# Peptides against a protein of PDB entry 5VVV, part 13

Target 1, 276 residues: chain A of PDB entry 5VVV
Amino acid sequence: FLCGVVEGFYGRPWVMEQRKELFRRLQKWELNTYLYAPKDDYKHRMFWREMYSVEEAEQLMTLISAAREYEIEFIYAISPGLDITFSNPKEVSTLKRKLDQVSQFGCRSFALLFDDIDHNMCAADKEVFSSFAHAQVSITNEIYQYLGEPETFLFCPTEYCGTFCYPNVSQSPYLRTVGEKLLPGIEVLWTGPKVVSKEIPVESIEEVSKIIKRAPVIWDNIHANDYDQKRLFLGPYKGRSTELIPRLKGVLTNPNCEFEANYVAIHTLATWYKSN
Target 2, 276 residues: chain A of PDB entry 5VVV as posed
Amino acid sequence: FLCGVVEGFYGRPWVMEQRKELFRRLQKWELNTYLYAPKDDYKHRMFWREMYSVEEAEQLMTLISAAREYEIEFIYAISPGLDITFSNPKEVSTLKRKLDQVSQFGCRSFALLFDNIDHNMCAADKEVFSSFAHAQVSITNEIYQYLGEPETFLFCPTEYCGTFCYPNVSQSPYLRTVGEKLLPGIEVLWTGPKVVSKEIPVESIEEVSKIIKRAPVIWDNIHANDYDQKRLFLGPYKGRSTELIPRLKGVLTNPNCEFEANYVAIHTLATWYKSN

## One batch from the design tools (peptide; made by RFdiffusion4, then SolubleMPNN)

Design b1_p9_2_s3 (from b1_p9_2 with P1S E4V)
Fold by OpenDDE base, seed 4:
Structure b1_p9_2_s3 (fold): chain B 276 residues (1-276), chain A 9 residues (1-9)
Amino acid sequence: as target 1 above (276 residues)
Amino acid sequence: SLPVPIPPE
């Protein structure tokens, strides 16, 4: 069971010292996972093709080493979906080389994120792939196999919540393709019925699990505040029954952008997790 | 502008 934090918000990423402090807190609270997915990390999303500099490499190596020191699984995410041509072997090779670099930093766990992108494929991809889901699954499976089928590999679908599913969760052709064709060792991220789910009913997890043919990892936006810079979500982790735990592969909270605001959010997630 | 999570109505 993956339980911890995703740094998955838009806005200023946390500094390396905050991330190390996070790992210390995660260990202390018996949490086990950190997903590196800061949307405004230029080499994570907008410039995903760009290799890390020597200085950036040293920082990431130090961060990954710190996660290991605190027994926290460091998952490196990349979001190529803004401008990748899925059918172009050069793009696939570029993604491989980027993840090879991160593997050299000592990273062993990875994520491909296709959240917050348009559903439209370019003309070249339409000639090769039957749908957007087919394109995403193809590259995800290829990368997963290329990396030697790492123990933890995550996929974030473009339809990552109930409200983004067309026509709905149970009938989504996109999620059906993901469920049928995504390799079984790849985990699927999900935010619940909404992008920010006030509640995640058990029935909603049973519904999505059926179509994706696996238990999801919750990307939990309950404490996310990147959509409203004037709000801080300081309340407890709530609206999730402990009955979800045996029905999930994990829970990763995407909390407030302000690192200092997240004590209650993360601590109460840990209490929730240990209450089962 | 980059998208952000949409709060529940």
Scores: peptide ipSAE 0.057, ipTM 0.794, DockQ to the pose 0.698
Fold by OpenDDE base, seed 5:
Structure b1_p9_2_s3 (fold): chain B 276 residues (1-276), chain A 9 residues (1-9)
Amino acid sequence: as target 1 above (276 residues)
Amino acid sequence: SLPVPIPPE
């Protein structure tokens, strides 16, 4: 069971010292996972093709080493979906080289994120792939196999919540393709019925699990505040029955952008997790 | 602020 934090918000990423402090807190609270997915890290998303500099490499190696010191699984995410051409072998090779670099930093766990992108393929991809889901699954499976089938590999679908599914979760052709064609060792990220789910009913997890043919990892936006910088979400982790735990592969909270605001959010997630 | 595709509550 993956339990911890995703740094997955838009806005100023946490500094390396905050991330190290996070790992210490995660260990102390018996949490085990950190997903590196800061939307405004240029080399994560907007400039995903760009290799890390020597200085950035040293920082990432230090961060990955710190995660290991605190027994936290460090998952490196990349979001190529803004401008990748899935059918272009050069793009696939560029993605492979980027993940090879991160693997050289000592990273062993990875994620491909296709959240917050247009649902339309380019003309070249339409000639090769029957749908956007087929294109995403193809590259994800290829990368997963290329990396030697790492123990933890995550996929974030473009339809990552109930409200983004067309016509709905159980009938989505996109999620059906993901469930049928995504390799079984790849985990699927899900935010619940909404992007920010006030509640995640057990029945909603049973519904999505059926179509994706696996238990999801919850990307939990309950404490996310990037969409409203005037608000801080200081309340406890709530609206999630402990009956979800045996029906999930994990829970990663995407909390407030302000690192200092997240004590209650993360601590109460840990209490929730340990209550089962 | 960068546009966040998360709808405001």
Scores: peptide ipSAE 0.057, ipTM 0.795, DockQ to the pose 0.498
Fold by OpenDDE base, seed 3:
Structure b1_p9_2_s3 (fold): chain B 276 residues (1-276), chain A 9 residues (1-9)
Amino acid sequence: as target 1 above (276 residues)
Amino acid sequence: SLPVPIPPE
C-alpha cells in the first residue's frame, strides 16, 4: 500500500530542504511514499524533453538519496502529454533517455502523467492509434518494459476522476481501453468522483476498479489549494472511510502549496491509514 | 500561471 504525499500542484514547487523535511515527517508518521510531480517544474512538464543539467542532476541525486535514507519510496513523474507525438519514435526515444538519466540518479520508481491535457490527438497519431487511450497505453507499456518493469510504476489517466469520464465512469471507452490494455503491473491514479472530492464513497472505488481492472492509487486533492489562492485547508483528512484501504493500492495526498500548512493534512492521513 | 484545472469548491 502506497501512502504519503504527491507534490502535484501548480505554482511554486517546494525547495529541496522542504522535500527533505517532508521525508523526515513521512518516516516519523510511518508513511512510505513521495511522488515528485510539481506541475511548474519546467523539465517535468513544459520542457519534459530537456535533460537535467549537472547542477540539477546533483540536486535530484541528493534528493533521491535523502528519500532512501528516510525509507521513503521516491517516485519520479513526468508529464509529456502537452506536446508529445505518441506515434513518433524520436519522441519515445527522447522520453526513454530522460528516464534513463533519472534512473542513473538512483531512482527506481516512475510515473507517466496524462492529466490536464487536451483529448485531441494530432493527425499523425490519429493514423496510428484508434484512440487517445490506445496512444497513451502504448507508450506507457513500452516505457514500463524498457525500464525493466519496475516494482512501482504509475499512470495518471486523462479521465482521472468521475466528472471527467465520458459518458460516465462505468461506460467510459477511454477507461475501458486503459483497463484492458495497460499492463497489469502498472498502477492507475484516481482523484475520486471529482478533481477535489469532498467524499470518496466505497461504491465509487468499486465502480472505477471494475473498469480499470485493478485497485487505484488515490491522488487525493482534499487539501489542494492551487486552484484558489484564498483557500487554505487546515482541516483533517476526512470523507474517506477506512473501508477504502483494502480496496486501494494507495493514497497520496496532494496538499496545500504552502509547505508549512500541511502538518494536519499529512498527520491525519497517517492516522487514518494506521486505523485499519 | 498555468490555468489550474482544479475547480474551486
Scores: peptide ipSAE 0.036, ipTM 0.740, DockQ to the pose 0.565
Fold by OpenDDE base, seed 1:
Structure b1_p9_2_s3 (fold): chain B 276 residues (1-276), chain A 9 residues (1-9)
Amino acid sequence: as target 1 above (276 residues)
Amino acid sequence: SLPVPIPPE
């Protein structure tokens, strides 16, 4: 069971010292996972093709080593979906080289994220792939196999919550293709019925699990504030029955952008997880 | 367009 934090918000990424402090807190609270997915990290999303500099490489190696010191699984995410051409072998090769670099930093766990992108393929991809889901699954499977089938590999669908599913969760052709074609060793991220789910009913997890043919990892936006940084979400982790735990592969909270605001959010997630 | 934070629905 993956339990911890995803740094998955828009806005200023956390500094390396905040991330190290996070790992110390995660270990202390018996949490085990950190997903590196800061939307405004240029080499994560907007400039995903760009290799890390020597200085950035040293920082990432140090961060990954710190995660290992605190027994935290460091998952490196990349979000190529803004402008990748899935059918272009040069784009696939560029993605492979970027993940090879990160693997050399000592990273062993990875994620491909296709959240918050247009649902339309370019003309070249339409000639090769039957749907957007087929394109995403094809590259994800290829990368997963290329990396030697890492123990932890995550996929974030474009339809990552109930409200984004067309026509709905149980009938989504997109999620059906993901469930049927995504290799079984790849985990699927999900935010619940909504982007920010006030509640995640057990029945809603059973519904999505059926179509994706696996238990999801919850990307939990309950404490996310990137959509309204004038608000801080300081309340406890709530609206999730402990009956979800046996029906999930994990829970990663995407908390407030302000690192210092997240003590209650993360601590109460840990209490919830240990209460099962 | 640049991606923006998605508001809760």
Scores: peptide ipSAE 0.060, ipTM 0.799, DockQ to the pose 0.896

Design b1_p9_2_s4 (from b1_p9_2 with P1M E4K)
Fold by OpenDDE base, seed 3:
Structure b1_p9_2_s4 (fold): chain B 276 residues (1-276), chain A 9 residues (1-9)
Amino acid sequence: as target 1 above (276 residues)
Amino acid sequence: MLPKPIPPE
């Protein structure tokens, strides 16, 4: 069971010292996972093709080493979906080289994120792939196999919540293709019925699990505030029955952008996880 | 992910 934090918000990323402090807190609270997915990290999303500089490499190596010191699984995410051409073998090779570099930093766990992108494939991809889901699954499976089938590999679907599913969760052709064709060792991220789910009912997890043919990892936006920088979400982790725990592969909270605001959010997640 | 505001309760 993956339990911890995803740094998955828009806005100013956390500094390396905040991330190290996070790992110390995660260990203290018996949480085990950090997903590196800062949307405004240039080489994560907008410039995903660009290799890390020597200085950036040293920082990431230090961060990954710190995660290992605190017994936290460091998952490196990349979000190529803004401008990748899935059918272009040069794009696939560029993605492979980027993940090879991160593997050299000592990273062993990875994620491919296709959240917050347009569903419209380019003309070249439409000639090769039957749907957007087929294109995403093809590259994800190829990368997963290329990396030697790492123990932890995550996929974030474009339809990552109930409100983004067309026509709905149980009938989505996109999620059906993901469930049928994504390799079984790849985990699927999900935010519940909504992008920010006030509640995640057990029945909603049973519904999505049936179509994706696996238990999801919850990307939990309950404490996310990147959509309203005037608000802080300081309340407890709530609206999730502990009956979800045996039905999930994990829970990763995407908390407030302000690192200092997240004590209650992360601590109450840890209490929830241990109450099962 | 781009979360949408939960209406204030």
Scores: peptide ipSAE 0.059, ipTM 0.798, DockQ to the pose 0.221; fails the geometry check
Fold by OpenDDE base, seed 5:
Structure b1_p9_2_s4 (fold): chain B 276 residues (1-276), chain A 9 residues (1-9)
Amino acid sequence: as target 1 above (276 residues)
Amino acid sequence: MLPKPIPPE
């Protein structure tokens, strides 16, 4: 069971010292996972093709080493979906080289994120792939196999919550393709019925699990504030029955942008997790 | 992930 934090918000990323402090807290609270997915890391999303500099490499190596020191699984995410051409073997090769670099930093766990992108494929991809889901699954499976089938590999679908599913979760052709064609060792990220789910009913997890043919990892935006930086979400982790735990592969909270605001959010997630 | 604004109640 993956339990911890995703740094998955838009806005100023946490500094390395905050991330190290996070790892100390995660270990102390018996949490086990950190997903590196800061949307405003240029080399994560907008410039995903660009290799890390020597200085950036040293920082990432230090961060990954710190995660290991605190027994926290460090998952590196990349979001190529803004401008990748899925059918172009050069793009696939570029993605492989980027993840090879991160593997050299000592990273062993990875994520491909296709959240917050347009559903339209380019003309070249339309000639090769039957749908956007087919294109995404193809590259994800290829990368997963290329990396030697790492123990933890995550996929974030473009339809990552109930409100993004057309016509709905159980009938989504996109999620059906993901469920049927995504390799079984790849985990699927999900935010619940909404992008920010006040509640995540057990029945909603059973519904999505059926179509994706696996238990999801919750990307939990309950404490996310990147959409309204005038608000801090200081309340406890709530609206999730502990009956979800045996029905999930994990829970990663995407909390407030302000690192200092997240004590209650993360601590109460840990209490929730240990109460099962 | 940018949470879409919860429509004001």
Scores: peptide ipSAE 0.075, ipTM 0.824, DockQ to the pose 0.251
Fold by OpenDDE base, seed 4:
Structure b1_p9_2_s4 (fold): chain B 276 residues (1-276), chain A 9 residues (1-9)
Amino acid sequence: as target 1 above (276 residues)
Amino acid sequence: MLPKPIPPE
């Protein structure tokens, strides 16, 4: 069971010292996972093709080593979906080289994120792939196999919540393709019925699990504030039955942008997780 | 993720 934090918000990323402090807190609270997915990290999303500099490499190596010191699984995410051509072997090779570099930093767990992108393929991809889901699954499977089938590999679908599914969760051709064709060792991220789910009913997890043919990892936006930086979400982790735990592969909270605001959010997630 | 505005509680 993956339980911890995703740094998955828009806005100023956390500094390395905040991330190290997070790892100390995660270990202390018996949580086990950190997903590196800061949307405004230029080399994570907008410039995903760009290799890390020597200085950036040293910082990431230090961060990954710190995660290991605190027994926290460090998952490196990349979001190539803004401008990748899925059918272009050069694009696939570029993605491979970027993940090879991160592997050299000592990273062993990875994620491919296709959230917050247009549902349209370019003309070249339409000639090769039957749908956007087929293109995403193809590259994800290829990268997963290329990396030697790492123990933890995550996929974030473009339809990552109930309200983004067309026509709905149980009938989505996109999620059906993901469920049928994504390799079984790859985990699927999900935010519940909504982008920000006030509640995540058990029945909603049973519905999505059936179509994706696996238990999801919850990307939980309950404490996310990147959509309204004038608000801080300081309340407890709530609206999730502990009956979800045996039906999930994990829960990763995407909390407030302000690192200092997240004590209650993360601590109450840990209490929830240990109460089962 | 791009969280959508939720109604004030």
Scores: peptide ipSAE 0.074, ipTM 0.827, DockQ to the pose 0.228
Fold by OpenDDE base, seed 2:
Structure b1_p9_2_s4 (fold): chain B 276 residues (1-276), chain A 9 residues (1-9)
Amino acid sequence: as target 1 above (276 residues)
Amino acid sequence: MLPKPIPPE
C-alpha cells in the first residue's frame, strides 16, 4: 500500500530542504511514499525533454538518497503530454534517455502523467493509434518494459476523475482501453468522483476499479490549494472511509502549496491509514 | 493536476 504525499500542485515547487523535512515526517508517521510531480518544475512538464544539468543532477541524487535514508519510496513523475508525439520514435527515445538519467540518480520508481492535457492527438498519432488512450498506453507500456518493469510504476490517466470521464466512469472508452491494455504491473492514479473530491465513496472506487481492472492509487486533492492560494486547507483528512484501504493500492495526498500548512493534512492521513 | 475551485460551503 502506497501512502504518503504527491508534490503535484501548480505554483512554486518545494525546496530541497522542505522535501527532506517531508521525508523525515513521513517516516515518523509511518508513511512510505513521495511522488515527485511538481507541475511548474520545468524539466518535469514544460521542458520534459531537457536533461538535468550537473547541478540539478546533484540535487536530485541528494534528494533520492535522502528519501532512501528515511525509507521513503521516491517516485519520479514526468508529464510529457503537453507536446509529445506518441508515434515518433525520437520522442520515445528522448523520454527513455530522460528516465535513464533519473535512474542513474538512484531512482527506481516512476510515473507517467497524462493529466491536464487536451484529448486531441496530432495527425501523425491518429494514423498510428486508434485512440488517445491507445497512444498513452503504448508509450507507458514501452517505458515500463524498457525500465525493466520497476516494482512501482504509476500512470495518471487524462480522465483521472469521475467528472472527466465520458460519458461516465463505467462506460468510458478511454478508461476501458486503459484497463484492457495497460500492463497489469502499472498502477493507475485517480482523484475520486471530482478533481477535488469532498468525499470518495466506496462504490465509486468499486466502479473505477472494475473498468481499469485494478485497485487505483488515490491522488487526493482534498488539501490542494493551487487553484486558490488565498485559501489554506488546514482541516483533517476526512470523507474517506477506512473501508477504502483494502480496495486501494494507495493514497498520495496532494496538499497545500505552502509546505508549512500541511502538518494536519499529512498527520491525519497517517492516522487514517493506521486505523485499519 | 489543476483542481477546480470548490464552491464555498
Scores: peptide ipSAE 0.085, ipTM 0.828, DockQ to the pose 0.235

Design b1_p9_3_s1 (from b1_p9_3, 3 letters changed)
Fold by OpenDDE base, seed 1:
Structure b1_p9_3_s1 (fold): chain B 276 residues (1-276), chain A 9 residues (1-9)
Amino acid sequence: as target 1 above (276 residues)
Amino acid sequence: MLPVPIPPE
């Protein structure tokens, strides 16, 4: 069971010292996972093709080593979906080289994120792939196999919550393609019925699990504030029955952008997890 | 992910 934090918000990424402090807190609270997915990290999303510099490489190696010191699984995410051409072998090779570099930093767990992108393929991809889901699954499976089928590999769908599913969760052709064609060793991220789900009913997890043919990892936006930085979400982790735990592969909370605001959010997630 | 604001209850 993956339990911890995803740094998955828009806005200023956390500094390396905040991330190290996070790992110390995660270990202390018996949490086990950190997903590196800061949307405004230039080489994560906007400039995903760009290799890390020597200085950036040293920072990431140090961060990954710190995660290992605190027994935290470090998952490196990349979000190529803004402008990748899935059918272009050069784009696929560029993605492979980027993940090879991160593998050299000592990273062993990875994620491909296709959240917050247009549902339309370019003309070149339409000639090769029958749907956007087929394009995403194809590259994800290829990358997963290329990396030697790592123990932890995550996929974030474009339809990552109930409200984004067309026509709905149980009938989504996109999620059906993901469920049928995504390799079984790849985990699927999900935010619940909404992007920010006040509640995640058990029945809603059973519905999505059926179509994706696996238990999801919850990317939990309950404490996310990137959509309204004038608000801080300081309340406890709530609206999730402990009956979800046996029906999930994990829970990763995407909390407030302000690192210092997240003590209650993360601590109460840990209490919830240990209450099962 | 871009969270959609939850309306106040």
Scores: peptide ipSAE 0.085, ipTM 0.796, DockQ to the pose 0.226
Fold by OpenDDE base, seed 4:
Structure b1_p9_3_s1 (fold): chain B 276 residues (1-276), chain A 9 residues (1-9)
Amino acid sequence: as target 1 above (276 residues)
Amino acid sequence: MLPVPIPPE
């Protein structure tokens, strides 16, 4: 069971010292996972093709080593979906080289994120792939196998919540393709019925689990505030029955952008997780 | 992920 934090918000990323402090807190609270997915990290999303500099490499190596010191699984995410051509072998090779570099930093767990992108493929991809889901699954499976089938590999679908599913969760051709074609060792991220789910009913998890053919990892936006920087979400982790725990592969909270605001959010997630 | 604005309760 993956339980911890995803740094998955838009806005100023956390500094390395905040991330190390996070790892210390996660260990203390018996949480086990950090997903590195800061949207405004240029080499994570907008410039995903760009290799890390020597200085950036040293910082990431230090961060990954700190995660290991605190027994926190460090998952490196990349979001190539803004401008990748899925059918282009050079693009696939570029993605492989980027993840090889991160593997050299001592990272062993990875994620491919296809959230917050246009649903339209380019003309070249339409000639090769029958749908956007087929293109995403193809590259995800290839990367997963290329990396030697890491113990933890995550996929974030473009339809990552109930409200983004067309026509709905149980009938989505996109999620059906993901469920049928994504290799079984790859985990699927999900935010519940909505992007920000006030509640995640058990029945909603049973519905999505059936179509994706696996228990999801919850990317939980309950404390996310990147959509309203004037608000801080200081309340407890709530609206999730503990009956979800045996039906999930994990829960990763995407909390407030302000690192200092997240004590209650993360601590109450830990209490929830231990109450099973 | 783009959080949709939570309607003001």
Scores: peptide ipSAE 0.078, ipTM 0.792, DockQ to the pose 0.234
Fold by OpenDDE base, seed 5:
Structure b1_p9_3_s1 (fold): chain B 276 residues (1-276), chain A 9 residues (1-9)
Amino acid sequence: as target 1 above (276 residues)
Amino acid sequence: MLPVPIPPE
């Protein structure tokens, strides 16, 4: 069971010292996972093709080493979906080379994120792939196999919540393709019925699990505030029955952008997790 | 993830 934090918000990323402090807290609270997915890290998303500099490499190596020191699984995410051409072998090779660099930093767990992108393929991809889901699954499977089938590999679908599914969760052709074609060792991220789910009913997890043919990892936006920087979500982790735990592969909270605001959010997630 | 703006209540 993956339980911890995803740094997955828009806005100023946490500094390295905050991330190290997070790892100390995660260990102390018996949580085990950190997903590196800051949307405004240029080399994560907008400039995903760009290799890390020597200085950036040193920082990432230090961060990955710190995660290991605190027995936290460090998952490196990349979001190539803004401008990748899935059918172009050079793009696939560029993605492989980027993940090879991160693997050299000592990273062993990875994620491919296709959230917050247009649902339209370019003309070249339409000639090769039957749908956007087929294109995404193809590259994800290829990368997963290329990396030697890492123990932890995550996929974030473009339809990552109930409200993004067309026509709905159980009938989505996109999620059906993901469920049928995504290799079984790849985990699927999900935010619940909504992007920010006040509640995640057990029945909603059973529904999505059926179509994706696996238990999801919850990317939990309950404490996310990147959409409203005037608000801080200081309340406890709630609206999730402990009956979800045996039906999930994990829960990663995407909390407030303000690192200092997240004590209650993360601590109460840990209490929830340990209550099962 | 862009949180869908919670419609103002």
Scores: peptide ipSAE 0.080, ipTM 0.792, DockQ to the pose 0.247
Fold by OpenDDE base, seed 2:
Order: C-alpha cells, then sequence, then structure tokens
Structure b1_p9_3_s1 (fold): chain B 276 residues (1-276), chain A 9 residues (1-9)
C-alpha cells in the first residue's frame, strides 16, 4: 500500500530542504511514499525533454538518497503530454533517455502523467493510434518494459476523476482502453469523483476499479490549494472511509503549496491509514 | 490540475 505525499501542485515547488523534512516526517508517521510531480518544475513538464544539468543531477541524487535514508519510496514523475508525439520514435527515445538519467540518480520508481492535457492527438498520432488512450497506453507500456518493469510504476490518466470521464466512469471508452491495455503491473492514479473530492465513496472506487481492472492509487487533492493560494486547507484528512484501504493500492495526498501548512493534512492521513 | 471551479460555498 502506497501512503504518503504527492508534490503535484502548480506554483513554486518545494525546496530540497523541505522535501528532506517531509521524508523525515513521513518516516516518523509510518508513511512510505513520495511522488515527485511538481507541475512548474521545468524539466518535469514544460521542458520534459531536457536532461538535468550536472548541478540538478547532484540535487536529485541527494534527494533520492535522502528518501532512501528515511525508507521513503521516491517515485519520479514526468508529464510529457503537453507536446509529445506518441508515434514519433525520437520522442519515445528522448523519454527513455530522460528516465535513464533519473535511474542513474538511484531512482527505481516512476510515473507517467497525462493529467491536465488536451484530449486531441496530432495528425501523425491519429494515423497510428485508434485513440488517445491507445497512444498513452502504448508509450506507458513501452517505457515500463524498457525500465525493466520496476516494482512501482504509476500512470495518471487524462480522465483522472469522475467528472472528466465521458460519458461517465463506468462507460468511458478511454478508461476501458486503459483497463484493458495497460500492463497489469502499472498502477493508475485517481482523484475520486472530482478533481478535489470532498468525499470519496466506496462505491465510486468500486466503479473505477471495475473499468481500470485494478485498485487505483488515490491522488488526493483534499488539501490542494494551488487553485486558490489565498486559502489554506488546515483541516484533517476526512471524507474517506477506512473501508477504502483494502480497495486501494495507495493514497498520496497533494497538499497545500505552502509546505509549513501541511502538518495536520499529512499527520491525519497517517492516522487514517493506521486506523485500518 | 486545471483550476477546478471552486464549488461556491
Amino acid sequence: as target 1 above (276 residues)
Amino acid sequence: MLPVPIPPE
């Protein structure tokens, strides 16, 4: 069971010292996972093709080593979906080389994120792939296999919540393709009925699990404030029955952008997890 | 995440 934090917000990423402090807290609270997915990290999303510099590499190596020291699984995410051409072997090779570099930093767990992108493929991809889901699954499976089928590999669908599913969760052709074609060792991220789900009913998890043919990992935006940085979400982790735990592969909270605001959010997630 | 319309209070 993956339980911890995703740094998955828009805005200023956390500094390395905050991330190290996070790992210390995660260990102390018996949480086990950190997903590196900061949207405004240039080489994560906008410039995903760019290799890390020597200085950036040293920082990431240090960060990954710190995660290991605190027994936290460090998952490196990349979000190529803004401008990747899925059918272009050069793009696939570029993605492979980027993840090879991160693997050299000592990273063993990875994520491909296709959240917050347009549903339209380019003309070249339309000639090769039957749908956007087929394109995403193809590259995700290829990367997963290329990396030697790492123990933890995550996929974030473009339809990552109930409100983004067309026509709905149980009938989504996109999620059906994901469920049927995504290799079984790849985990699927999900935010619940909404992007920010006040509640995540058990029935909603049963519904999505059926179509994706696996238990999801919750990307939980209950404490996310990137959409309104004038607000801090200081309340406890709530609106999730502990009955979800046996029906999930994990829960990763995407909390407030302000690192210092997240004590209650993360601590109460840990309490929730241990109450099972 | 795209700015989710903040549900009106």
Scores: peptide ipSAE 0.072, ipTM 0.794, DockQ to the pose 0.208

